Peptides against a protein of PDB entry 5X9X. Designs and how they scored, part 11

Target 1, 41 residues: chain A of PDB entry 5X9X
Amino acid sequence: SSVSELEQRLRDVKNTNSRFRKALMEKENELQALIRKLGPE

## One batch from the design tools (peptide; aimed at target 1 L6 V13)

Design b2_p17_5_s3 (made by RFdiffusion4, then SolubleMPNN; from b2_p17_5, 9 letters changed)
Fold by OpenDDE base, seed 5:
Structure b2_p17_5_s3 (fold): chain B 41 residues (1-41), chain A 17 residues (1-17)
Amino acid sequence: as target 1 above (41 residues)
Amino acid sequence: SSKERNEQLRKEIEKLE
């Protein structure tokens, strides 16, 4: 049904959003680690 | 060298941005 399809799409969007949020967090963590390693040297 | 290490780290940062 149209309702079930929309519910599935909503789940897919939420899953995609979760994946991107995780990826952004990991990139930020790596970035900060590299910045700390960079230091004043 | 420290200079080379610094440049490598900058390149890695650039990849993340």
Scores: peptide ipSAE 0.040, ipTM 0.601, DockQ to the pose 0.013
OpenDDE base, seeds 1, 2, 3, 4: peptide ipSAE 0.038, 0.038, 0.037, 0.036; ipTM 0.597, 0.587, 0.598, 0.588

Design b2_p17_5_s4 (made by RFdiffusion4, then SolubleMPNN; from b2_p17_5, 7 letters changed; failed a check: too like the target's own chain)
Amino acid sequence: SSEEENEALRKEIEELE

Design b2_p17_6_s1 (made by RFdiffusion4, then SolubleMPNN; its pose is not in this set)
Fold by OpenDDE base, seed 3:
Structure b2_p17_6_s1 (fold): chain B 41 residues (1-41), chain A 17 residues (1-17)
Amino acid sequence: as target 1 above (41 residues)
Amino acid sequence: KKEEIEKQIKELDKLLK
């Protein structure tokens, strides 16, 4: 049904959003590791 | 270079919400 299709699309968008948020957190952790490697510079 | 990385982290923080 049209309702079930919209519900599925909403789930897909939420899953995609969650994946992108995780990827951004991983990139932030990578940048923080680089800061630690550079030291006080 | 550290300062530039810190700026990039601030931009990521805005995206993470």
Scores: peptide ipSAE 0.031, ipTM 0.510, DockQ to the pose 0.022
OpenDDE base, seeds 1, 2, 4, 5: peptide ipSAE 0.028, 0.029, 0.029, 0.030; ipTM 0.484, 0.494, 0.501, 0.490

Design b2_p17_6_s2 (made by RFdiffusion4, then SolubleMPNN; its pose is not in this set)
Fold by OpenDDE base, seed 3:
Structure b2_p17_6_s2 (fold): chain B 41 residues (1-41), chain A 17 residues (1-17)
Amino acid sequence: as target 1 above (41 residues)
Amino acid sequence: KEEEEKKKIEELDKLLK
């Protein structure tokens, strides 16, 4: 049904968002480590 | 359209890993 399709699309978007949020957090941690290495201290 | 969006997501996954 149209309702079940919309619910599936919403789940897919939420799963995609969760995956990319995790990836962005991991990349932010990597960038922070690089910034610390390049820092003036 | 759906397969195009899937390919875009796969490309972004490769970029972010």
Scores: peptide ipSAE 0.039, ipTM 0.469, DockQ to the pose 0.072
OpenDDE base, seeds 1, 2, 4, 5: peptide ipSAE 0.037, 0.037, 0.034, 0.036; ipTM 0.468, 0.474, 0.455, 0.475

Design b2_p17_6_s3 (made by RFdiffusion4, then SolubleMPNN; its pose is not in this set)
Fold by OpenDDE base, seed 2:
Structure b2_p17_6_s3 (fold): chain B 41 residues (1-41), chain A 17 residues (1-17)
Amino acid sequence: as target 1 above (41 residues)
Amino acid sequence: SKEEEEKQIEELDEKLK
């Protein structure tokens, strides 16, 4: 049904959003590690 | 299309890893 298709699209968008949020978090962690390595210490 | 959307998602995944 039209409703079930919209629900599927919403699930797909949520899954994609979750995946990219995780990737951004991992990249932020990598950046933080590099900042610490390149820091004045 | 759904296939094109999936391909775009895969391409973005490759750019982010």
Scores: peptide ipSAE 0.036, ipTM 0.532, DockQ to the pose 0.071
OpenDDE base, seeds 1, 3, 4, 5: peptide ipSAE 0.034, 0.032, 0.021, 0.034; ipTM 0.528, 0.519, 0.509, 0.536; seed 4 fails the geometry check

Design b2_p17_6_s4 (made by RFdiffusion4, then SolubleMPNN; its pose is not in this set)
Fold by OpenDDE base, seed 4:
Structure b2_p17_6_s4 (fold): chain B 41 residues (1-41), chain A 17 residues (1-17)
Amino acid sequence: as target 1 above (41 residues)
Amino acid sequence: EEKKRKEEIEKLKKELE
């Protein structure tokens, strides 16, 4: 049904969003580690 | 300058959560 398709699309968007948030957090942690190595400039 | 940079990084973290 059109409702079940919309629910599936919403699940897929939420899963994609969760994956991107995790990737951004990992990149932020990498950036923070580099900033700490660069020191207080 | 370090204080400002830390504050900017903290803002960016909050926007990504």
Scores: peptide ipSAE 0.054, ipTM 0.396, DockQ to the pose 0.020
OpenDDE base, seeds 1, 2, 3, 5: peptide ipSAE 0.049, 0.053, 0.049, 0.047; ipTM 0.447, 0.417, 0.396, 0.441; seed 2 fails the geometry check

Design b2_p17_7 (made by RFdiffusion4; failed a check: the pose's geometry)
Pose (drawn by RFdiffusion4):
Structure b2_p17_7 (pose): chain A 41 residues (1-41), chain P 17 residues (1-17)
Amino acid sequence: as target 1 above (41 residues)
Amino acid sequence: EKVEESEKEIERLEEEA
């Protein structure tokens, strides 16, 4: 049905998107962590 | 931006498949 060339790239970009969605939520943690450091003086 | 690009590429590859 679907050619291997397409699906291999698709598996790659899905692994890419899943990883990037994870890293994005993590960077928000770093973002708020810095603001918790803006909490003091 | 990387997430949006990866989503667009996923959609394109699924349409082509």

Design b2_p17_7_s1 (made by RFdiffusion4, then SolubleMPNN; from b2_p17_7, 9 letters changed; failed a check: the pose's geometry)
Amino acid sequence: SEVEKAEREIKELEELM

Design b2_p17_7_s2 (made by RFdiffusion4, then SolubleMPNN; from b2_p17_7, 8 letters changed; failed a check: the pose's geometry)
Amino acid sequence: DKVKEAEEEIEKLEKQL

Design b2_p17_7_s3 (made by RFdiffusion4, then SolubleMPNN; from b2_p17_7, 7 letters changed; failed a check: the pose's geometry)
Amino acid sequence: DKVKEAEEEIKRLEELM

Design b2_p17_8 (made by RFdiffusion4)
Pose (drawn by RFdiffusion4):
Structure b2_p17_8 (pose): chain A 41 residues (1-41), chain P 17 residues (1-17)
Amino acid sequence: as target 1 above (41 residues)
Amino acid sequence: EEEEERLEEEKEEQEEE
């Protein structure tokens, strides 16, 4: 049905999106962690 | 994500064919 050339890139980009969605949520943690450091003087 | 969507659409089209 689907050609291998297409699905292999698809597996790659899916692994890419899953990883990037993870990294994005993590960068928000770093973002708030810096603001917790803006908390003091 | 846009690339994934395009690849999935092409895959569906190939399945329909």

Design b2_p17_8_s1 (made by RFdiffusion4, then SolubleMPNN; from b2_p17_8, 7 letters changed)
Fold by OpenDDE base, seed 3:
Structure b2_p17_8_s1 (fold): chain B 41 residues (1-41), chain A 17 residues (1-17)
Amino acid sequence: as target 1 above (41 residues)
Amino acid sequence: EEELRRLEKEIEEQRKL
């Protein structure tokens, strides 16, 4: 049904947003690790 | 990320000099 398709699209958008949020947090952690490695030992 | 891993490797190589 049109309703079930809209519900599925909403789930897919939420899942995509969750994946992008996780990827951004991982990249921030990687950048912070590089900054720490560029500092004095 | 592969680009960040490359930079990390380059830094480590420089520290060995």
Scores: peptide ipSAE 0.048, ipTM 0.484, DockQ to the pose 0.012
OpenDDE base, seeds 1, 2, 4, 5: peptide ipSAE 0.032, 0.042, 0.043, 0.043; ipTM 0.472, 0.572, 0.427, 0.572; seed 1 fails the geometry check

Design b2_p17_8_s2 (made by RFdiffusion4, then SolubleMPNN; from b2_p17_8, 9 letters changed; failed a check: too like the target's own chain)
Amino acid sequence: EKELEELQKEIERQKKE

## One batch from the design tools (peptide; aimed at target 1 K27)

Design b2_p18_1_s1 (made by RFdiffusion4, then SolubleMPNN; its pose is not in this set)
Fold by OpenDDE base, seed 1:
Structure b2_p18_1_s1 (fold): chain B 41 residues (1-41), chain A 18 residues (1-18)
Amino acid sequence: as target 1 above (41 residues)
Amino acid sequence: MEEIKRVEEEKQKLIEKL
């Protein structure tokens, strides 16, 4: 049904969002580690 | 600087996909 399709799309968007949020957090951690190692350069 | 720039660019690419 149209409702079931919308619910599926919402789940897919939430799953995609969660994956990208995790990747962003990992990149932020990498960035902060590099800043600490390299200093003000 | 180059490594920081790389990671910032990678973050920006991820943000644009959100």
Scores: peptide ipSAE 0.175, ipTM 0.757, DockQ to the pose 0.757
OpenDDE base, seeds 2, 3, 4, 5: peptide ipSAE 0.173, 0.172, 0.172, 0.174; ipTM 0.757, 0.755, 0.757, 0.758; seed 2 fails the geometry check

Design b2_p18_1_s2 (made by RFdiffusion4, then SolubleMPNN; its pose is not in this set)
Fold by OpenDDE base, seed 2:
Structure b2_p18_1_s2 (fold): chain B 41 residues (1-41), chain A 18 residues (1-18)
Amino acid sequence: as target 1 above (41 residues)
Amino acid sequence: KEEIERIEKEIQELIEKL
């Protein structure tokens, strides 16, 4: 049904958003690792 | 339906820039 299709698409958006959040966290961790390497020691 | 599709596309475009 149109309702079940919209519910499935909403789940797909949530899954995509979760992947986006993971990618941002990985990039933040990479940035922090670079800051630790290049920062004042 | 179109709004969900727009959100999916926007998220994918942002991921591709990371």
Scores: peptide ipSAE 0.036, ipTM 0.587, DockQ to the pose 0.078
OpenDDE base, seeds 1, 3, 4, 5: peptide ipSAE 0.025, 0.027, 0.032, 0.035; ipTM 0.522, 0.539, 0.564, 0.584; seed 4 fails the geometry check

Design b2_p18_1_s3 (made by RFdiffusion4, then SolubleMPNN; its pose is not in this set)
Fold by OpenDDE base, seed 1:
Structure b2_p18_1_s3 (fold): chain B 41 residues (1-41), chain A 18 residues (1-18)
Amino acid sequence: as target 1 above (41 residues)
Amino acid sequence: LEEIERVKKEIQELIEKL
C-alpha cells in the first residue's frame, strides 16, 4: 500500500542518515586528532 | 596540512551525498 511504501522509504532514509552521521563523526574525530597534532606540516 | 585537507575533502564528499 502507499502507506507501507512511505513507511519503508522513511526507514530507508533513517538508516542512510544514521550511517552517514556515523561516517561524519569518524571523519570529524580524525580531523580533530590531526588538528591537535598539527605541526609545521 | 595535506592530511587535514584530505579529511576536509572526505567530509565534504559525504555531505554532498546526503
Scores: peptide ipSAE 0.050, ipTM 0.613, DockQ to the pose 0.754
OpenDDE base, seeds 2, 3, 4, 5: peptide ipSAE 0.044, 0.034, 0.045, 0.033; ipTM 0.612, 0.612, 0.616, 0.612

Design b2_p18_1_s4 (made by RFdiffusion4, then SolubleMPNN; failed a check: too like the target's own chain; its pose is not in this set)
Amino acid sequence: KKEIEEVKKEMQALIEKL

Design b2_p18_2 (made by RFdiffusion4)
Pose (drawn by RFdiffusion4):
Structure b2_p18_2 (pose): chain A 41 residues (1-41), chain P 18 residues (1-18)
Amino acid sequence: as target 1 above (41 residues)
Amino acid sequence: DEIEEEIEAIEEEMDELE
């Protein structure tokens, strides 16, 4: 049905998107962590 | 100021990820 060339790239980009959606949520943690460091003086 | 720069750097990294 689907050619291997397409699905291999698809598996790659899906692993890419899942990893990037993970890293994005993490960067928000780092973002708020810095603001918790803006908390003091 | 240093922390604001680090925040900006993180925001750029988040834009790249999007």

Design b2_p18_2_s1 (made by RFdiffusion4, then SolubleMPNN; from b2_p18_2, 9 letters changed)
Fold by OpenDDE base, seed 4:
Structure b2_p18_2_s1 (fold): chain B 41 residues (1-41), chain A 18 residues (1-18)
Amino acid sequence: as target 1 above (41 residues)
Amino acid sequence: SELLEQIEKLKEEMRELK
């Protein structure tokens, strides 16, 4: 049904959003670690 | 440096995700 399709799309958006948030946090952590290594060099 | 190149790459990837 139209409602079921909208519910599925909402779940897909939530999952995509969660994945991107996690990816951003991981990249930020890696970036900060690299900056810390560059600092003392 | 290699480390600086890696930093710039990560910064670009973060911009693309936002």
Scores: peptide ipSAE 0.032, ipTM 0.544, DockQ to the pose 0.839
OpenDDE base, seeds 1, 2, 3, 5: peptide ipSAE 0.028, 0.031, 0.026, 0.030; ipTM 0.546, 0.545, 0.543, 0.545

Design b2_p18_2_s2 (made by RFdiffusion4, then SolubleMPNN; from b2_p18_2, 10 letters changed)
Fold by OpenDDE base, seed 5:
Structure b2_p18_2_s2 (fold): chain B 41 residues (1-41), chain A 18 residues (1-18)
Amino acid sequence: as target 1 above (41 residues)
Amino acid sequence: NELLEQINKLKEEMRKLE
C-alpha cells in the first residue's frame, strides 16, 4: 500500500542519515589525526 | 605539503557529505 511504501521510505531515509553521520564522524576523526601529525610535535 | 593536501581533501569530502 501507499502507507507501507512511505513507511519503508522513512526507514530508508533514517538509515541513509545514520550512514552519513557515521561517515562524517569518521572523516572528522581522520582529519584530526592528520592535524595532530601536522602539529608542533 | 602532502599532509596539508590530505587535510584539505578530507575537509572537502566532509562538505560534500553535509
Scores: peptide ipSAE 0.030, ipTM 0.571, DockQ to the pose 0.775
OpenDDE base, seeds 1, 2, 3, 4: peptide ipSAE 0.025, 0.024, 0.028, 0.025; ipTM 0.471, 0.459, 0.551, 0.471

Design b2_p18_2_s3 (made by RFdiffusion4, then SolubleMPNN; from b2_p18_2, 11 letters changed)
Fold by OpenDDE base, seed 4:
Structure b2_p18_2_s3 (fold): chain B 41 residues (1-41), chain A 18 residues (1-18)
Amino acid sequence: as target 1 above (41 residues)
Amino acid sequence: NELLEQINELKKEMEELK
């Protein structure tokens, strides 16, 4: 049904959002590691 | 953008229910 399809799309968006948030956190960690390497230490 | 595309498709389907 249209309702079940919308519910599935909402789940897909939430899953994608979660994946993007994880990717951003990983990239932030990578950037911080690079900053530490390039820093005065 | 995958997330934006999914949001836009959801909005389209919501309008089709009206």
Scores: peptide ipSAE 0.041, ipTM 0.598, DockQ to the pose 0.030
OpenDDE base, seeds 1, 2, 3, 5: peptide ipSAE 0.026, 0.022, 0.026, 0.023; ipTM 0.462, 0.485, 0.469, 0.492; seeds 2, 3, 5 fail the geometry check

Design b2_p18_2_s4 (made by RFdiffusion4, then SolubleMPNN; from b2_p18_2, 12 letters changed)
Fold by OpenDDE base, seed 1:
Parts: structure tokens; sequence; C-alpha cells
Structure b2_p18_2_s4 (fold): chain B 41 residues (1-41), chain A 18 residues (1-18)
């Protein structure tokens, strides 16, 4: 049904959002680690 | 230079996620 489809889409969006938030956190952590090692290069 | 290149890559990837 239309309701079931909307519920599925909402779940998919939430799952995608969670994955992207995790990816951002991991990249931010890596960025910070690299910045700490930043030298003249 | 290698380190700066990696930093820039990460920044661009993060911007795509936002």
Amino acid sequence: as target 1 above (41 residues)
Amino acid sequence: KELLEKINELIKEMEKLK
C-alpha cells in the first residue's frame, strides 16, 4: 500500500542517514589524525 | 605534499556527504 511504501522509504532514509553520519565521523577522525601529523609537506 | 593531498581528498569526500 501507499502507507507501506512510505514507511519503507522512511526506514531507508533513516538507515542511509545513519550510515552517512558514521562515514562523516570516521573521515573527521582521520582528518584530525592527519592534521596532527601535518608537517612542512 | 602527500599528507596535504590526502587531507584535501577527505575534505572533498566529506562535503559530498553533507
Scores: peptide ipSAE 0.044, ipTM 0.656, DockQ to the pose 0.771
OpenDDE base, seeds 2, 3, 4, 5: peptide ipSAE 0.042, 0.042, 0.041, 0.042; ipTM 0.652, 0.654, 0.650, 0.655; seeds 2, 3, 4, 5 fail the geometry check

Design b2_p18_3 (made by RFdiffusion4)
Pose (drawn by RFdiffusion4):
Structure b2_p18_3 (pose): chain A 41 residues (1-41), chain P 18 residues (1-18)
Amino acid sequence: as target 1 above (41 residues)
Amino acid sequence: EEIEEEIEKIKEEMDELE
């Protein structure tokens, strides 16, 4: 049905998106962690 | 100020990830 060339790139980019969606949510943690460091003086 | 710069770097990294 679907050619191997297409699905191999698809598996790659899905692993890419899933990883990037993870990293993005993590960067927000780092973002708020810095703001918790803006909390003091 | 250093923390605000780090925040801007993180925002840039988040834009790249999007």

Design b2_p18_3_s1 (made by RFdiffusion4, then SolubleMPNN; from b2_p18_3, 11 letters changed)
Fold by OpenDDE base, seed 5:
Structure b2_p18_3_s1 (fold): chain B 41 residues (1-41), chain A 18 residues (1-18)
Amino acid sequence: as target 1 above (41 residues)
Amino acid sequence: SELLEQINKLINEMEKLK
């Protein structure tokens, strides 16, 4: 049904959002680790 | 430097995700 399809789309958007948030978190952690090495490098 | 290159690469990748 249209309702079930819209609900599925919402779930898909939420899942996509979650994946992007995870990716950003991982990259932020890596960035911070690299920044901590700032100096002669 | 290699470190700065890696940092800039990550920043650019993060900006693409936003």
Scores: peptide ipSAE 0.064, ipTM 0.707, DockQ to the pose 0.747
OpenDDE base, seeds 1, 2, 3, 4: peptide ipSAE 0.061, 0.061, 0.061, 0.062; ipTM 0.701, 0.699, 0.699, 0.702

Design b2_p18_3_s2 (made by RFdiffusion4, then SolubleMPNN; from b2_p18_3, 11 letters changed)
Fold by OpenDDE base, seed 5:
Order: structure tokens, then C-alpha cells, then sequence
Structure b2_p18_3_s2 (fold): chain B 41 residues (1-41), chain A 18 residues (1-18)
């Protein structure tokens, strides 16, 4: 039904949002670690 | 230079996700 399709799309958006937020957090942590290692390079 | 390249790559990847 139209309602079920909208609910599915909402779930997909929420799942995608969660995955992207996690990815950004992990990359930020990795970036921070690299910055701490930053030397004369 | 390799470390800076890795940093820049991560920044670009983060920007692509936003």
C-alpha cells in the first residue's frame, strides 16, 4: 500500500542517516589520530 | 607528505558524505 511504501522509505532514510553518521564519526576519529601523528611530513 | 595525503583523503571522504 501507499502507507507501507512511505513507512519503508522512512525506515530506509533513517538507516542511511545512521550509517552515514557512523561513517563520519569513524573518519573523524581516524583523522584525529593522524593529526596527532603529524610531524615534519 | 604521505601522512598529509592521508589526512586530505579523509577530509575529502568526509565532505562527500555530508
Amino acid sequence: as target 1 above (41 residues)
Amino acid sequence: SELLAQINKLIEEMQALK
Scores: peptide ipSAE 0.104, ipTM 0.737, DockQ to the pose 0.750
OpenDDE base, seeds 1, 2, 3, 4: peptide ipSAE 0.103, 0.098, 0.095, 0.097; ipTM 0.734, 0.735, 0.733, 0.735

Design b2_p18_3_s4 (made by RFdiffusion4, then SolubleMPNN; from b2_p18_3, 9 letters changed)
Fold by OpenDDE base, seed 5:
Formats: sequence, C-alpha cells, structure tokens
Structure b2_p18_3_s4 (fold): chain B 41 residues (1-41), chain A 18 residues (1-18)
Amino acid sequence: as target 1 above (41 residues)
Amino acid sequence: KELLERIEELKKEMEELK
C-alpha cells in the first residue's frame, strides 16, 4: 500500500542518515587523532 | 600514507558526506 511504502522509505532514510552520521564521526575521530600527531613538520 | 595527505583526504571525504 502507499502507506506501507512510505513507512519503508522513511525507515530507509533513517538508516541511511544513521550510516552517514556514523561514517562522518569515524572520519572526524581519525582526523582528530592525526591532527594530534601533527608535529612541527 | 603521509600524515598531511591523509588529513586533507579526510577533510574532503567529510565534506562529501555532508
């Protein structure tokens, strides 16, 4: 049904958003770790 | 990878995710 399809799409968007947020956080953590190692070089 | 190179790559990848 149109309702069930919209519910499925909403779940998919939420899952996608969660995955992108996690990926962004992981990259930010790696970036922060590398910046901490950034010496006078 | 070289540290500064990886930092720039990560910055680019983060902007692409936003």
Scores: peptide ipSAE 0.171, ipTM 0.764, DockQ to the pose 0.671
OpenDDE base, seeds 1, 2, 3, 4: peptide ipSAE 0.171, 0.169, 0.168, 0.171; ipTM 0.761, 0.760, 0.760, 0.761; seed 2 fails the geometry check

Design b2_p18_4_s1 (made by RFdiffusion4, then SolubleMPNN; failed a check: too like the target's own chain; its pose is not in this set)
Amino acid sequence: DALMEKENKIQALIRKLG

Design b2_p18_4_s2 (made by RFdiffusion4, then SolubleMPNN; failed a check: too like the target's own chain; its pose is not in this set)
Amino acid sequence: DALMEKENEIQALIRKLG

Design b2_p18_4_s3 (made by RFdiffusion4, then SolubleMPNN; failed a check: too like the target's own chain; its pose is not in this set)
Amino acid sequence: SALEEKENEIQALIRKLG

Design b2_p18_4_s4 (made by RFdiffusion4, then SolubleMPNN; failed a check: too like the target's own chain; its pose is not in this set)
Amino acid sequence: KALEEKENEIQALIRKLG

Design b2_p18_5_s1 (made by RFdiffusion4, then SolubleMPNN; its pose is not in this set)
Fold by OpenDDE base, seed 3:
Structure b2_p18_5_s1 (fold): chain B 41 residues (1-41), chain A 18 residues (1-18)
Amino acid sequence: as target 1 above (41 residues)
Amino acid sequence: ERKKLLEEIQKLIEEMKK
C-alpha cells in the first residue's frame, strides 16, 4: 500500500542516516586524536 | 594553556557527535 511504501522509505532514510553518522563519528575521532598530538602543553 | 585549549576543542567535537 501507499502507506507501507512510505514507511519503508522512512526506514531506508533512517538506516542511511545512521550509517553516515557512524562514518562522521569515526572521522571526528580521528581529528580529535590528531589535534591531541599537536602539542603536550 | 595549550593543553587546556586542545581539551576544550575535543569537548566541542564530542558534543557535535550527539
Scores: peptide ipSAE 0.033, ipTM 0.546, DockQ to the pose 0.149
OpenDDE base, seeds 1, 2, 4, 5: peptide ipSAE 0.032, 0.030, 0.032, 0.030; ipTM 0.539, 0.543, 0.533, 0.541

Design b2_p18_5_s2 (made by RFdiffusion4, then SolubleMPNN; its pose is not in this set)
Fold by OpenDDE base, seed 5:
Structure b2_p18_5_s2 (fold): chain B 41 residues (1-41), chain A 18 residues (1-18)
Amino acid sequence: as target 1 above (41 residues)
Amino acid sequence: EREELLREIEALIRKMEE
């Protein structure tokens, strides 16, 4: 039904957002680790 | 190598801004 399709689309968007948030967090952590390695030099 | 680390940082920033 149209309702079930809309609910599915909403779930898909939420899942996509969750995946992107996780990926960004991992990249931020990697970035911070590299910054720490860079040091003051 | 500091320059290599800078390049890696820049690459990560580019990916985050895609």
Scores: peptide ipSAE 0.034, ipTM 0.613, DockQ to the pose 0.766
OpenDDE base, seeds 1, 2, 3, 4: peptide ipSAE 0.031, 0.033, 0.032, 0.034; ipTM 0.606, 0.609, 0.606, 0.614

Design b2_p18_5_s3 (made by RFdiffusion4, then SolubleMPNN; its pose is not in this set)
Fold by OpenDDE base, seed 1:
Structure b2_p18_5_s3 (fold): chain B 41 residues (1-41), chain A 18 residues (1-18)
Amino acid sequence: as target 1 above (41 residues)
Amino acid sequence: EREELLEKIQALIEKMKE
């Protein structure tokens, strides 16, 4: 049904969003590590 | 070296801009 399709789409969007959030967190952590390594030079 | 680190940082920033 249309409702079932919307529910499925919502789940897919939430799952995709969760994966992107995790990826961004990992990139931010790597970024911060590199910034610390960069130093004050 | 520092320049290579800056390039890696810039690359990460670009990937985060999605």
Scores: peptide ipSAE 0.036, ipTM 0.610, DockQ to the pose 0.747
OpenDDE base, seeds 2, 3, 4, 5: peptide ipSAE 0.036, 0.035, 0.033, 0.035; ipTM 0.605, 0.608, 0.606, 0.608

Design b2_p18_5_s4 (made by RFdiffusion4, then SolubleMPNN; its pose is not in this set)
Fold by OpenDDE base, seed 2:
Structure b2_p18_5_s4 (fold): chain B 41 residues (1-41), chain A 18 residues (1-18)
Amino acid sequence: as target 1 above (41 residues)
Amino acid sequence: ERERLLREIEALKRKMAE
């Protein structure tokens, strides 16, 4: 049904959003590590 | 400047964790 399809799409969007949030956190960690490697300041 | 950037990154990480 249209309702069940919308519910499925909502779940998919939420899952995708969660994955991207995790990826962003990991990239922030990578960026932080690289900045630290630039030396003191 | 690097310290400022590190603080900004930490703030962003906290925001994303909310």
Scores: peptide ipSAE 0.033, ipTM 0.562, DockQ to the pose 0.153
OpenDDE base, seeds 1, 3, 4, 5: peptide ipSAE 0.034, 0.033, 0.033, 0.033; ipTM 0.567, 0.570, 0.562, 0.563; seeds 1, 3 fail the geometry check

Design b2_p18_6_s1 (made by RFdiffusion4, then SolubleMPNN; failed a check: too like the target's own chain; its pose is not in this set)
Amino acid sequence: ELEKKENEIQALIRKLGP

Design b2_p18_6_s2 (made by RFdiffusion4, then SolubleMPNN; failed a check: too like the target's own chain; its pose is not in this set)
Amino acid sequence: ALMEKENEIQALIRKLGP

Design b2_p18_6_s3 (made by RFdiffusion4, then SolubleMPNN; failed a check: too like the target's own chain; its pose is not in this set)
Amino acid sequence: ELEEKENEIQALIRKLGP

Design b2_p18_6_s4 (made by RFdiffusion4, then SolubleMPNN; failed a check: too like the target's own chain; its pose is not in this set)
Amino acid sequence: ALMEKENEIQALRRKLGP

Design b2_p18_7 (made by RFdiffusion4)
Pose (drawn by RFdiffusion4):
Structure b2_p18_7 (pose): chain A 41 residues (1-41), chain P 18 residues (1-18)
Amino acid sequence: as target 1 above (41 residues)
Amino acid sequence: KEEIEEEIEEIEEEMDEI
């Protein structure tokens, strides 16, 4: 049905998107962590 | 706090890249 060339790239980009969606949510943690450091003086 | 605001901007750029 689907050619291997397409699905291999698809598996790659899906692994890419899943990892990036993980990294984005993490960067928000770093972002709020810095603001918790803006908390003091 | 200014250094931290710069780090925040860097993180925002990294988030835009992602």

Design b2_p18_7_s1 (made by RFdiffusion4, then SolubleMPNN; from b2_p18_7, 10 letters changed)
Fold by OpenDDE base, seed 1:
Structure b2_p18_7_s1 (fold): chain B 41 residues (1-41), chain A 18 residues (1-18)
Amino acid sequence: as target 1 above (41 residues)
Amino acid sequence: KKELLEKINELIKEMKEL
């Protein structure tokens, strides 16, 4: 509950969030490519 | 195709689990 602990927790959350954002971006790019490939069928 | 739809569904599932 100290300032240092809160700063560390914030860094950890930011790092986790950044990794999740990257993973979502990669999956979204693949999803868009697959949807385009799906076509009107 | 069935395989294509399956992959799309898998990606959506993975995205929701993050």
Scores: peptide ipSAE 0.240, ipTM 0.793, DockQ to the pose 0.728
OpenDDE base, seeds 2, 3, 4, 5: peptide ipSAE 0.230, 0.229, 0.231, 0.229; ipTM 0.788, 0.788, 0.790, 0.790

Design b2_p18_7_s2 (made by RFdiffusion4, then SolubleMPNN; from b2_p18_7, 10 letters changed)
Fold by OpenDDE base, seed 2:
Structure b2_p18_7_s2 (fold): chain B 41 residues (1-41), chain A 18 residues (1-18)
Amino acid sequence: as target 1 above (41 residues)
Amino acid sequence: KEELLKEIEKLIKEKEEL
């Protein structure tokens, strides 16, 4: 049904959003770690 | 230092593409 399709699309968007948020957090953590290592070397 | 800067720039670009 149209309702079931909309519910599925909402789940897909939520799953995609969760994956992107995780990827962003990982990249941010890597970035911060490298910035902290950024000394005179 | 130059290598770290290049890696930082790479990570920033990758994050902006998400």
Scores: peptide ipSAE 0.079, ipTM 0.689, DockQ to the pose 0.811
OpenDDE base, seeds 1, 3, 4, 5: peptide ipSAE 0.085, 0.074, 0.075, 0.076; ipTM 0.692, 0.685, 0.687, 0.689; seed 1 fails the geometry check

Design b2_p18_7_s3 (made by RFdiffusion4, then SolubleMPNN; from b2_p18_7, 11 letters changed)
Fold by OpenDDE base, seed 3:
Formats: structure tokens, C-alpha cells, sequence
Structure b2_p18_7_s3 (fold): chain B 41 residues (1-41), chain A 18 residues (1-18)
């Protein structure tokens, strides 16, 4: 049904969002480590 | 310092593409 299709699409979007949030967190942690090494330069 | 700056720039670019 149209409702079931919309529910499936919403689940897919939420799963994609969760994956991107995890990837952004990992990149942010790496950036912060590099910034600390860079220092005041 | 130049190597670190380039690595940071690369990571920022990758984050913007997500």
C-alpha cells in the first residue's frame, strides 16, 4: 500500500542518516587530532 | 605543518560530500 511504501522510505532515510552521522563523527575526531598536532601555526 | 594542513583540507572536503 501507499502507506507501507512511505513507511519503508522513511526507514531507509533514517538508516542513511544514521550512517552519515557516524561517518561525520569519525571524520570530526580525525580532524580534531590533526588540529591538535598542527598547534598554533 | 603543510602536510597537516593538506590532510585537514582533504577531510573537510570529504565531510562536505556526505
Amino acid sequence: as target 1 above (41 residues)
Amino acid sequence: AEKLKKEIEKLIKEMKEL
Scores: peptide ipSAE 0.048, ipTM 0.587, DockQ to the pose 0.709
OpenDDE base, seeds 1, 2, 4, 5: peptide ipSAE 0.047, 0.047, 0.040, 0.037; ipTM 0.585, 0.591, 0.607, 0.556; seed 4 fails the geometry check

